# Peptides against a protein of PDB entry 3T6J: the designs that were tried, part 247

Target 1, 375 residues: chain A of PDB entry 3T6J
Amino acid sequence: PIVESYIGFIESYRDPFGSRGEFEGFVAVVNKAMSAKFERLVASAEQLLKELPWPPTFEKDKFLTPDFTSLDVLTFAGSGIPAGINIPNYDDLRQTEGFKNVSLGNVLAVAYATQREKLTFLEEDDKDLYILWKGPSFDVQVGLHELLGHGSGKLFVQDEKGAFNFDQETVINPETGEQIQSWYRSGETWDSKFSTIASSYEECRAESVGLYLCLHPQVLEIFGFEGADAEDVIYVNWLNMVRAGLLALEFYTPEAFNWRQAHMQARFVILRVLLEAGEGLVTITPTTGSDGRPDARVRLDRSKIRSVGKPALERFLRRLQVLKSTGDVAGGRALYEGYATVTDAPPECFLTLRDTVLLRKESRKLIVQPNTRLE
Target 2, 372 residues: chain A of PDB entry 3T6J as posed
Amino acid sequence: PIVESYIGFIESYRDPFGSRGEFEGFVAVVNKAMSAKFERLVASAEQLLKELPWPPTFEKDKFLTPDFTSLDVLTFAGSGIPAGINIPNYDDLRQTEGFKNVSLGNVLAVAYREKLTFLEEDDKDLYILWKGPSFDVQVGLHALLGHGSGKLFVQDEKGAFNFDQETVINPETGEQIQSWYRSGETWDSKFSTIASSYEECRAESVGLYLCLHPQVLEIFGFEGADAEDVIYVNWLNMVRAGLLALEFYTPEAFNWRQAHMQARFVILRVLLEAGEGLVTITPTTGSDGRPDARVRLDRSKIRSVGKPALERFLRRLQVLKSTGDVAGGRALYEGYATVTDAPPECFLTLRDTVLLRKESRKLIVQPNTRLE

## One batch from the design tools (peptide; made by RFdiffusion4, then SolubleMPNN)

Design b2_p23_8_s3 (from b2_p23_8, 14 letters changed)
Fold by OpenDDE base, seed 4:
Structure b2_p23_8_s3 (fold): chain B 375 residues (1-375), chain A 23 residues (1-23)
Amino acid sequence: as target 1 above (375 residues)
Amino acid sequence: MTLVAGPVYRLPSTSEEDFENFF
């Protein structure tokens, strides 16, 4: 078998300032079949990067073909097991030296094992579809999230010699229509500048890239989906995200006004963006469960994903990238924290919904992988 | 012959760390 491993101080999710890595490591076996899909995605990456909603000047100057491998993890030592990985985590290295992508396929597969009767917050009509396509849609999302999410975008930098990696005279900020007025100075990094919001902000950007690009027929084709199946995968991917945004409330601590999970905060932000889009795209309805206790239902109008959802996400995603590229911490924080704020304001009443989410939450689980087999 | 990961199981956890579901 082809074995991959890594070890070291990798992820900084446990650092409130996003700077210090946690020591982790894994040993995994390459899943060749799934890796082939990701290889096709890599082959299309250069073109798909151009589909992202920012000017080429905000994208990497030179496309560097990354590796992308699907792995079946045998052992993962760390505080959390990711579904995917993009390394290195330094944006400057990503844009100059390249990166590697990994999907932990068997971790994703575990997430697919949802019992219908325990599936919360979905309409009954969506449950079977959700169960059927959650796995495949998640594969798509993770692939896009890692490769074209974390793997996209350019940081504007002035080096120690005063040289810029962009043309100050010609590059225009698409949000302001003006020349670039801020950038990263020598020694400044994404994490150092954006600090407390850096991890969640970046995850939000990557998740948004996934949702945005999964609408592209070529992406679905790469993963083997066409016609009605492709549309169902898209729908379930978006549905999963809006549901996740609701579930995210579990990880918000009202008393401290903070989030305890970067990805969940990101998903809540995306939910807020899509709710703001209006037009019946997303609705959250408080209900009463069969047990007589509070419940809720999330509905996504699939017919409005492209017409309402995509434009909303496009604008938001562009703003995320522009603010990231220019190192505009003030603007980035204002934008992100605005959407990440949890209040009990109508119509959503998120704090009330949080109580419902907590009431319906599942017990935490530990992933164990005791066996291997020869095939 | 290829070595393949066997079935993965999710067991109850008492961990207070909220670092699941990330990628």
Scores: peptide ipSAE 0.065, ipTM 0.693, DockQ to the pose 0.147
Fold by OpenDDE base, seed 5:
Structure b2_p23_8_s3 (fold): chain B 375 residues (1-375), chain A 23 residues (1-23)
Amino acid sequence: as target 1 above (375 residues)
Amino acid sequence: MTLVAGPVYRLPSTSEEDFENFF
């Protein structure tokens, strides 16, 4: 059997400045069947990177083929167990040395399982479809998130010798139409420069890549979905994201104006982007539950994902990448914090919705894997 | 022979950490 493990100071989500890693570790065994799907995704990665909504000049100069393995976790030590991992967490190393991806398959299978009667904030007509396709859609999303999300994009850098890793005369900022005005200097990193928003911002970019690229038929085909199944996986993936954006309010602390979870903040931002797109793409409707207390419903218009959602996400994702590439902290912070702001302003009244989310919240659950077997 | 993970369960947690939906 092939055993994978890692141990050390790896993820920095618990550091408010995104610099200090938490000590964590796992032992896992390779899931060969799912790994084969990710290997196919890796084989298509260089082509799929070209589908991302930024100029090639904002993408890595050379694609460095990573490993991507699906793992069944035997044990995990840390504050939280992830569904996917992209390492190393240093953009410079990702750009020059490459990276490795893993999906924690058994975590995906059980961590997000939901009983129909406990599934909140969805229309009744969507619940069965959601339950059916949530798992498969997560496999797609995590694969894209790790490989093509975290694995994509170029940072413009001036090294210690004054040399640029881009042509200052020819590279144009697609948002401004001007030459590149800012970049990372020697010693500056993504985390050091963007600091408090770096983690959530990057997660938002990666999640957005997942949503954006899951619309590509080749991606769904790699995961074994065609025809109506592929469309359902797409729909549920997008539906899950907008629902997650609402659920994210649980992790916002109004008194401190603070987000406690980077991924959930990212998902809220995406929800805001898709709400801003308008045209009936996403609707959040306050309702009354069967218990007579506040509830809510999220509706995503399937027919508008490609016509309304994709263009909105395209523009937003491009902006995220351009601001990241150019090290434009002021612009990046303004954009991201703008969408991450939680107020009680109509029509959404997010602070009121937060109360509803908290009212409907389930207790935290611990993932337990008590045994192994030989087959 | 292949080592396979046994059944996975979700139990009530006493953790205060906001680590749900982490990937």
Scores: peptide ipSAE 0.069, ipTM 0.726, DockQ to the pose 0.145
Fold by OpenDDE base, seed 1:
Structure b2_p23_8_s3 (fold): chain B 375 residues (1-375), chain A 23 residues (1-23)
Amino acid sequence: as target 1 above (375 residues)
Amino acid sequence: MTLVAGPVYRLPSTSEEDFENFF
């Protein structure tokens, strides 16, 4: 088999300031069959980047074709095993030197191995569909998240010599209609500038890219889904995200007003965006379980994903990117923390829902490694 | 014969980490 590995300071999720990487390492085997799908995605990446809801001036000047490989992890040493990886985690290097993407396929497989009777917060009529398509939808989401999420967007920079990597006279901020008024100075990075929100903000952007682009017909074709299957994959991908947004409440600490998991915070933000869109797109309904204790149901109206969800996500995603590109920390923090705020305000009453989430939480899971076989 | 990674198994754990939510 083809073996890949890495070791070093990689992910900064455990740093409260999102800057210091955790020392981790893995050994994995290339899944050639799944990698072929990601290679097709890579082949379409340059075109798909144009579908993102920001002007070309906010995208990388030159597309650098990355590697994208599906990996089956044999051993992973770290605090957690990711489903996907985009490295390096330095935006300057990503836009000038390129990047590598990996999907940890066997980790994803663990994620969808849920018993129907233990699947929380979904309508009964969605459970079988969710179980069936969670895996495939996750492949799509991770692929888009890594390649076109983390792999997209430009940071406006003024270098040490005072030169700009954008035309100050012609580049227009699509949100304000004005010229660019803020940028990254020499030595400033995404992580250093956005600090405490940098990691989760970027994850939110990447997740949003996934949801947004999975609606594009070409994407589903790349992954081999057509017709009703493609629509089901889209639906389950969005459904998974809104469900994850509810589940995310487990990782919020009210007493400290903080989030303990960047991705889950991101998913909660997306849930809030889609709830704000209204029009019955997403509904969270408190219920009573068969045990007589609090429960909840998340409903996503499939018919409103494109008409209501996509426009809402488009606007939000554009704002995320514009604020990121321009280094507008104040605006970015205001936007992101606004959606990341957890209160008990009606109609959602998220703090109350958090109690329900905690009540319904499953036991923690340990991934057993290594595991190999001969074929 | 080719060595391939087998399925990953999940066991109940007292760990505070959620491995399934990173990517």
Scores: peptide ipSAE 0.088, ipTM 0.715, DockQ to the pose 0.124
Fold by OpenDDE base, seed 2:
Structure b2_p23_8_s3 (fold): chain B 375 residues (1-375), chain A 23 residues (1-23)
Amino acid sequence: as target 1 above (375 residues)
Amino acid sequence: MTLVAGPVYRLPSTSEEDFENFF
């Protein structure tokens, strides 16, 4: 088998300022069959990047074909095991030198496992569909998240010599209609500039890219889904995201007004965006469980994903990218923290919902890492 | 014969640590 490994200070999720990497490492075996799916995605990456809702001037100047491999992890050392990885975690290097993507296939397989009786916050009619398509939807989402999420977008930079990597006279900010008024100066990075929101903001952008691009027929085709199956995968992917946004409340600490998990904060933000879109796209309804205790149901109107959800996500995702590209920390923080705010204001009453989420949560799980076998 | 990794398992934790997967 082909063995891959990495080791070092890589992910900064545990640094409040998003700058210092945690020392981590893995040893894994290449899953050739699953890797082939991601290779097809890579082959379409340049085209799919053009489908993202920002001007080409806000995308990387040169497409660099990345590597994308599915790995079955043998051992992973770190505070958490990712389902997917995009490295390096330096936007400048991603932009100029390229990047590598990996999917931890056997870790994802665990995430696919769902017991119907333990599946919380979904309508009964959605549960079987969710169970059936959660795995495939995750494959799509992770692939898009890593490759076209983390792998997309340009940072506007002025180097130490005063040269810009963009044309100041011709590049227009699509949100303001004006010329670019801010950029990264020499020595400034995404993490250094956006600091406390950098990790979660980027995860939110990547997740949003996944949701947005999964609507593209070519994406589903790449993963082998057509017709009704493709639509079901899309629906379940979006449904999973809005559900995750509710579940995310577990990771909010009201007393400190902070989030303890970057991805979960990101998912909550997306939920808020989709709720704001209105028109019955997403509905969270407090209920009473069969045990007589508080419960909730998340409903996503499938018929409104494209008509209501996509435009809302498009606008939001474009704003995320534009603010990122221009290094507009003030605007970025205002946008992101605005959606990340958790209150008990009606109609959602998120703090009350949080109590329900905590009431319904399962015990945290240990990841037991596998042995090898001969097949 | 191909050497393959076995399945990863998620077991109930007695720890308050976050062992949930992310990406």
Scores: peptide ipSAE 0.131, ipTM 0.737, DockQ to the pose 0.130; fails the geometry check

Design b2_p23_8_s4 (from b2_p23_8, 13 letters changed)
Fold by OpenDDE base, seed 1:
Formats: structure tokens, sequence, C-alpha cells
Structure b2_p23_8_s4 (fold): chain B 375 residues (1-375), chain A 23 residues (1-23)
């Protein structure tokens, strides 16, 4: 087998300021079959990047073909095992040198073992579909998230010599219609500027890219989905995201106004964006469970994903990128924290829903290192 | 013969952080 490994200070999610990496390491085996799908995605990446809702001036000047591999983890030493990885995390290097993407395939597969009767917050008519397509939809989402999410966008920079990596006279901010008024100065990084929201904001951007681009027919074709299957994968991917946004409330600490998990915060933000879109796209309904205790149901109107969801996500995603590119911390924080705010305001009453989420919380699952077999 | 990683098992745990996360 082809073995991949890494070790070092890599992910900064445990740093409140998103800057200090946690020391971690893994050993994994390449899943060749799944890697082939990601290779096809890589082959289409340059074209798919053009589908992202920002001007080319906000995209990387030159596409650098990354590696993308599906890995089956044999051992992982760290605080948690991710589903996907994009490294290096330093944006400058991503822009100038390239990056490596991996999907931890067997980690994703563990998620599929959810028993139908224990699947919370979904309508009964969605549960079977969700169970069926959760895995495939994750493959799509992870691929897009890593490759075209984390792998996209340009930071506007003024170097130590005063030179800009963009044309100040011609580049227009699509949100304001004006010339670029802010950028990263020498020594400033994404993490250093956006600090406490940097990790979650970036995850939100990447997740949004996944949702947005999974609507593109070419993407689903790459993963081998066509017709009704493709539509089901799309639906389940979006459904999973909105459900995750509700589940995310578990990771919010009201007393500290703090999120304990960057990805979950990101997913909550996306949920808020899609709820804001209105028109019956997403509905969260408090219910009473069979046990007589509070419950909830998330409903996503499949027919409104493209008509309502996509435009909402497009606008949001463009704003995320523009604010990121321009280093507009104030604007970025205002936008992101606005959506990340958890209140008990109607109609959603998120703090109340949080109580429901906690009540329905399943036991945490410990990932055990897989065995190996010879085939 | 190819060495293949077996399935990853999730056991009930008391800790909070393990949700499906993308990095």
Amino acid sequence: as target 1 above (375 residues)
Amino acid sequence: MTLVAGPVYRLPSTSEEDFENYF
C-alpha cells in the first residue's frame, strides 16, 4: 500500500486566536479508488474555480495543481480526527507554492453507522434518504471544501517594498463598486488579522463553497452521480449542513458567548444564512418527541435549493471572500459574528433549541484505530 | 494481496469534541 503520514504543528483550532498549531500526527494508507475521484476533481478545479461567485481578480493569479488523496487512517495522534485536510494552512504558501488535500475516508465512513431510530432532527421521510446518501454527499462536500474551498481565493497584499499583488487602479470591490481600500500589509496573515474568527470564518467559507459548487452538474458527474442520484446527493448535502447547523448549538457556550468548535460555528452560520433567505427553504420546527420531551425537526425544501438557497449562499460567499481578500476585519467580523450570534429571539429561539439539542445529544463516539486486513 | 485499513469503530465516549469535522 501507499503510505502517507504527517507530524507537526498543523491545525490551530484549539488556539483561541487561531494561530498556534496543535501537534498531531497520523499514518494512513492511500485509498486508490477514492483518490481517483478526487484526481478528477483536481483536473476540473481550474474551471470550477471560475464558477465561484467572485471576480477573477479575487482569485489566485495562477492555478497551482494540488495533490488530492483519499486516506484510510491507521493511526492518528491528536485531539480529534478530521474528515479532510488542506495543508499548509499558511495562505501565502497556498497561493504561491500550492497545497495538499486529503480526505480521511475511513473517518467519514464511521459517520454512516448511525441507526435510523437515533437519527435526530430529521423528518421521517428524509431519514432513509439521508442515511443512504450521507456518505456520498460527504465525499462531494469534503472534496469541494478542501480543494475549492480552502484552495480558492486571493489575499490582497502589499509587500515590504510597497508593491501590491493587485492592480489598485483596475480591481474593483464587487460589493462596494469602489477600488480596493484595504489589504494585508507585510507580515499580516489571515490568522493574525482575523484572529478569533479566522478559523471558523475560513471553515464557513470552505463549507459554503462546497454547498455552492455541489450544485454544479460537472461536480456530481466527477463523483459519478447523475439524474435522480445527483439530485439526492445535493439534497442530502444541503440537508446535512442545515442539520449540522442545529447540532452545532451543542458547541456554543452561552455564558461565555463562545463557540468551542470552529466547524460547528461555521455550520451554524450557514444555517442562519439559509434561514435568512426565507421563502420556506429551511424550517426548524420545535416538536414533542415520543418520550414527551422537547424535540425538533429540520426541513429543507428541495425545490428551493437552487431558486432560494443558491442565491443566498452566493451573496454570502462573495461577501466572505471579498472581506477576506481585502483584509477587512471590521466588516468580516461584523458579518460573521452577526450570523454566529446565538440568541433566543423568535422565530428560531436558538437558545431554546440548544436545550433541545443538548437533551437529544447522543453519546460521543470515540474513534478507535482501525484494524487492517489483507485483501 | 493488499493491506487495507479496516473499518473505524466509534465507541461511546464521554468527551465532547468528536463531531464530523473538516479541516
Scores: peptide ipSAE 0.074, ipTM 0.690, DockQ to the pose 0.128; fails the geometry check
Fold by OpenDDE base, seed 4:
Structure b2_p23_8_s4 (fold): chain B 375 residues (1-375), chain A 23 residues (1-23)
Amino acid sequence: as target 1 above (375 residues)
Amino acid sequence: MTLVAGPVYRLPSTSEEDFENYF
């Protein structure tokens, strides 16, 4: 088998300031079949990057073909097991030296084992579809998230010699219509500048890229989905995200006004963006469960994903990228924390919904792989 | 013949720390 591994101080999710890496490592076996899909995605990456909702001036100057491999993890040592990885985590290195992507396929597969009777917060009519397509949709989402999410965008930098990596006279901020007024100075990084919101903000950007680009037919074709199947994968991917946004409330601590999980915070932000879009795109309805206790249902109107959801996400995603590229911490924080704020304001009453989410939460689980097999 | 990872299971955890499922 083809074996891959890595070890070191890599992810900074457990650092409140996003700076210190946690020591982790894995050993995995290459899944050739799934890797082939990601290779096709890589082959389309340069073109797909152009589909992202920011000017080319906010994208990397030179496309560097990355590696992308699907891995079946044999062992993972760390506080959390990722579904995907994009390394290095330094944006400056990503844009100048390139990066590697991996999808931990068997980790994703575990998430697919959800029992229908335990699946919370979905309409009954969506449950079977969700169960059927959660796996495939997750593969798509992770692939896009890593390759075109974390792998996209440019940081505007002034180096130690005073040189800019962008043309100050010609590059225009698409949000303001003005020339670029802020950038990263020598020694400044994404994490150092955005600090407490850096991890979640970046995850939100990457997740948004996934949702946005999964609407592209070419992406679905790469993963082997066409026609009704492609539409179902799209629907379930978006549905999963809005559901995750609700589930995210579990990871919010009202007393401290803080989030305990970067990805879940990101997913809540996306939910808020899509709720703000209105027009019946997303609906969260408090209900009563069969046990007589509070419950909830999330509904996503499939017919409004492209007409309502996509434009809303496009605008939001562009803002995320522009603020990231320009190192506009004040603007970025204002935007992100605004959507990340959890209140009990109607109609959603998120703090009340949080109680429902907590009531319906599942017990903690360990991921265990007992063996390998020969095929 | 290729060595392939066996099935992965999610089991109840008594750990005080949540395994973060991120990507």
Scores: peptide ipSAE 0.069, ipTM 0.690, DockQ to the pose 0.142
Fold by OpenDDE base, seed 5:
Structure b2_p23_8_s4 (fold): chain B 375 residues (1-375), chain A 23 residues (1-23)
Amino acid sequence: as target 1 above (375 residues)
Amino acid sequence: MTLVAGPVYRLPSTSEEDFENYF
């Protein structure tokens, strides 16, 4: 078998300032069969990058074709096991040297396992569809998230010699209509500048890319979905995201005004964006469970995903990218923290909903893999 | 013969760390 491993100070999720890596490592075996779908996505990546809602000047100057491999993890040492990985984590290196993507296939398989009776916050009519398409929709989302999310976008940089990696006279900020007024200086990185919001902000951008691009027919075709199946995969992917945004409240600490999980904070932000879009796209309804205690239901109108959801996400995603590219920490923080704020303001009353989420949550779980087998 | 990873199990945990839930 082809064995892959890595070890070192890699992910900075546990650093409040987003800069110091946690010591992490894994040993895994390549799943060639499962890698095939991601290779098809890689083959289309350069074209799909053009579908993202920012000018080419805000995209990488040259596309460097990455590897994308599905891995079956044999052992993982760290505080948590991701579904996917994009490395290196340094944007400057991603732009100049390239990057590698991996999907942790057997970890995803665990995530796909859903018991209907334990599936919270969905309408009964959506549960069977959700169970059926959660796995396939996750494959689409993770692939897009890693490859075209983390793998996209340019940072504007001035090097130690004063040279810019962009034309200051011709590049226009699409949000302001003006020339570029901020950038990264020598020694400044994404993490060092955006600090406390860097990890979650980047995850939010990557998740948003996934939702946005999964609407493209070519993406669904790459993953083998057409017609009604493609529409169901799209619907379940978006439904999963808005549900995850509600579930995210578990990871918010009101007393400290703090988020404890970067991905879940990102998903809550996306939920807020889609709720703000209005027009009946997303509805969260408090209910009463069969046990007589508080419950809730998330509804997504599939007929409004393209007409209402896509434009809202497009505008938001463009803003995320522009602020990231220009190193505009003040603007980025204002935008992101605005959507990440959790209050009890009507109509959503998120702090009240959080109580419901906590009431309905499952116990935290450990991932255990005791053995291997020969086939 | 191909070496493949065995089944992965999710067991209840008392851990308070919130970084394991990337699903």
Scores: peptide ipSAE 0.090, ipTM 0.728, DockQ to the pose 0.129
Fold by OpenDDE base, seed 3:
Structure b2_p23_8_s4 (fold): chain B 375 residues (1-375), chain A 23 residues (1-23)
Amino acid sequence: as target 1 above (375 residues)
Amino acid sequence: MTLVAGPVYRLPSTSEEDFENYF
């Protein structure tokens, strides 16, 4: 099998300003079977990009076919091991030079080992489905997140010579109905403009793309799911996201009003969006555990994913992209920080729920990386 | 013969370092 590796300053999640990369590196081997699924996803990427809820003018001008490989990691040096990777982490380079996607398949598989009795915050009726489909749903989500999340969207740029990469006279902002009024100037980047929210905002966009596009019939077919199985994978993917949004509260520091993990902040934001949609789509209910201590349950109404969830996510995702494309930091910050704010306001009482989340927190885990064998 | 990587495991840890899967 092919051995892949990289090393360098890659991910900026540990930089509060989202700019400085952490030094990391990995060695991995190609999982050919899973890579074949991602190759099919890549083959459909150009068409699937058109399904995203923004005008083509806000998408990349030229589709650059990326590589997408499933890797089984042998060694990873860094503060955390990702489930997926999209590099380079520079939007300008992604637009002009392309990118590569990686899924760390054996890292994803670790999440599958959750014991039913330890699975928190789910209804009993959902636990078996969740356990069964968590893995497959993760494969779908990661694939979409990397390829069509991080790999989508355009930044409007004015170069050093004053030339625009978009037609100022004809391109319309779908949110305002007006011409484009802001863009990135020479030397400005996504990270430099959006700074403290850049990483989490982008992760939120990518996660939202995953949830949104997993509803597309072709996506589940690519991953080999049909009929009721496909619907269960969709349901569990969305259920996992809303659950993750609750779990995310562990990574919020009330005293500092800040988040310590970009992806978890993103997942909380998505939870807030879906809660705002109302109509019984998502319900978080405080309960009392069998031990007599506080607990909670997250309920997702499967029947309302397409009718309530999808439209809400569509509107939100479009706003994320438009604000990103136009470099509208004020608007982007207002939107994102609004959903990322954690208060104890009813009905959710998120600060109180945070106490419950902390109370039910799982023990910390050490990742042990594999040996190899011949088959 | 094909080289295959084994699974990754998460074991109990006393580490105070926060870790969550990301991508």
Scores: peptide ipSAE 0.115, ipTM 0.742, DockQ to the pose 0.143

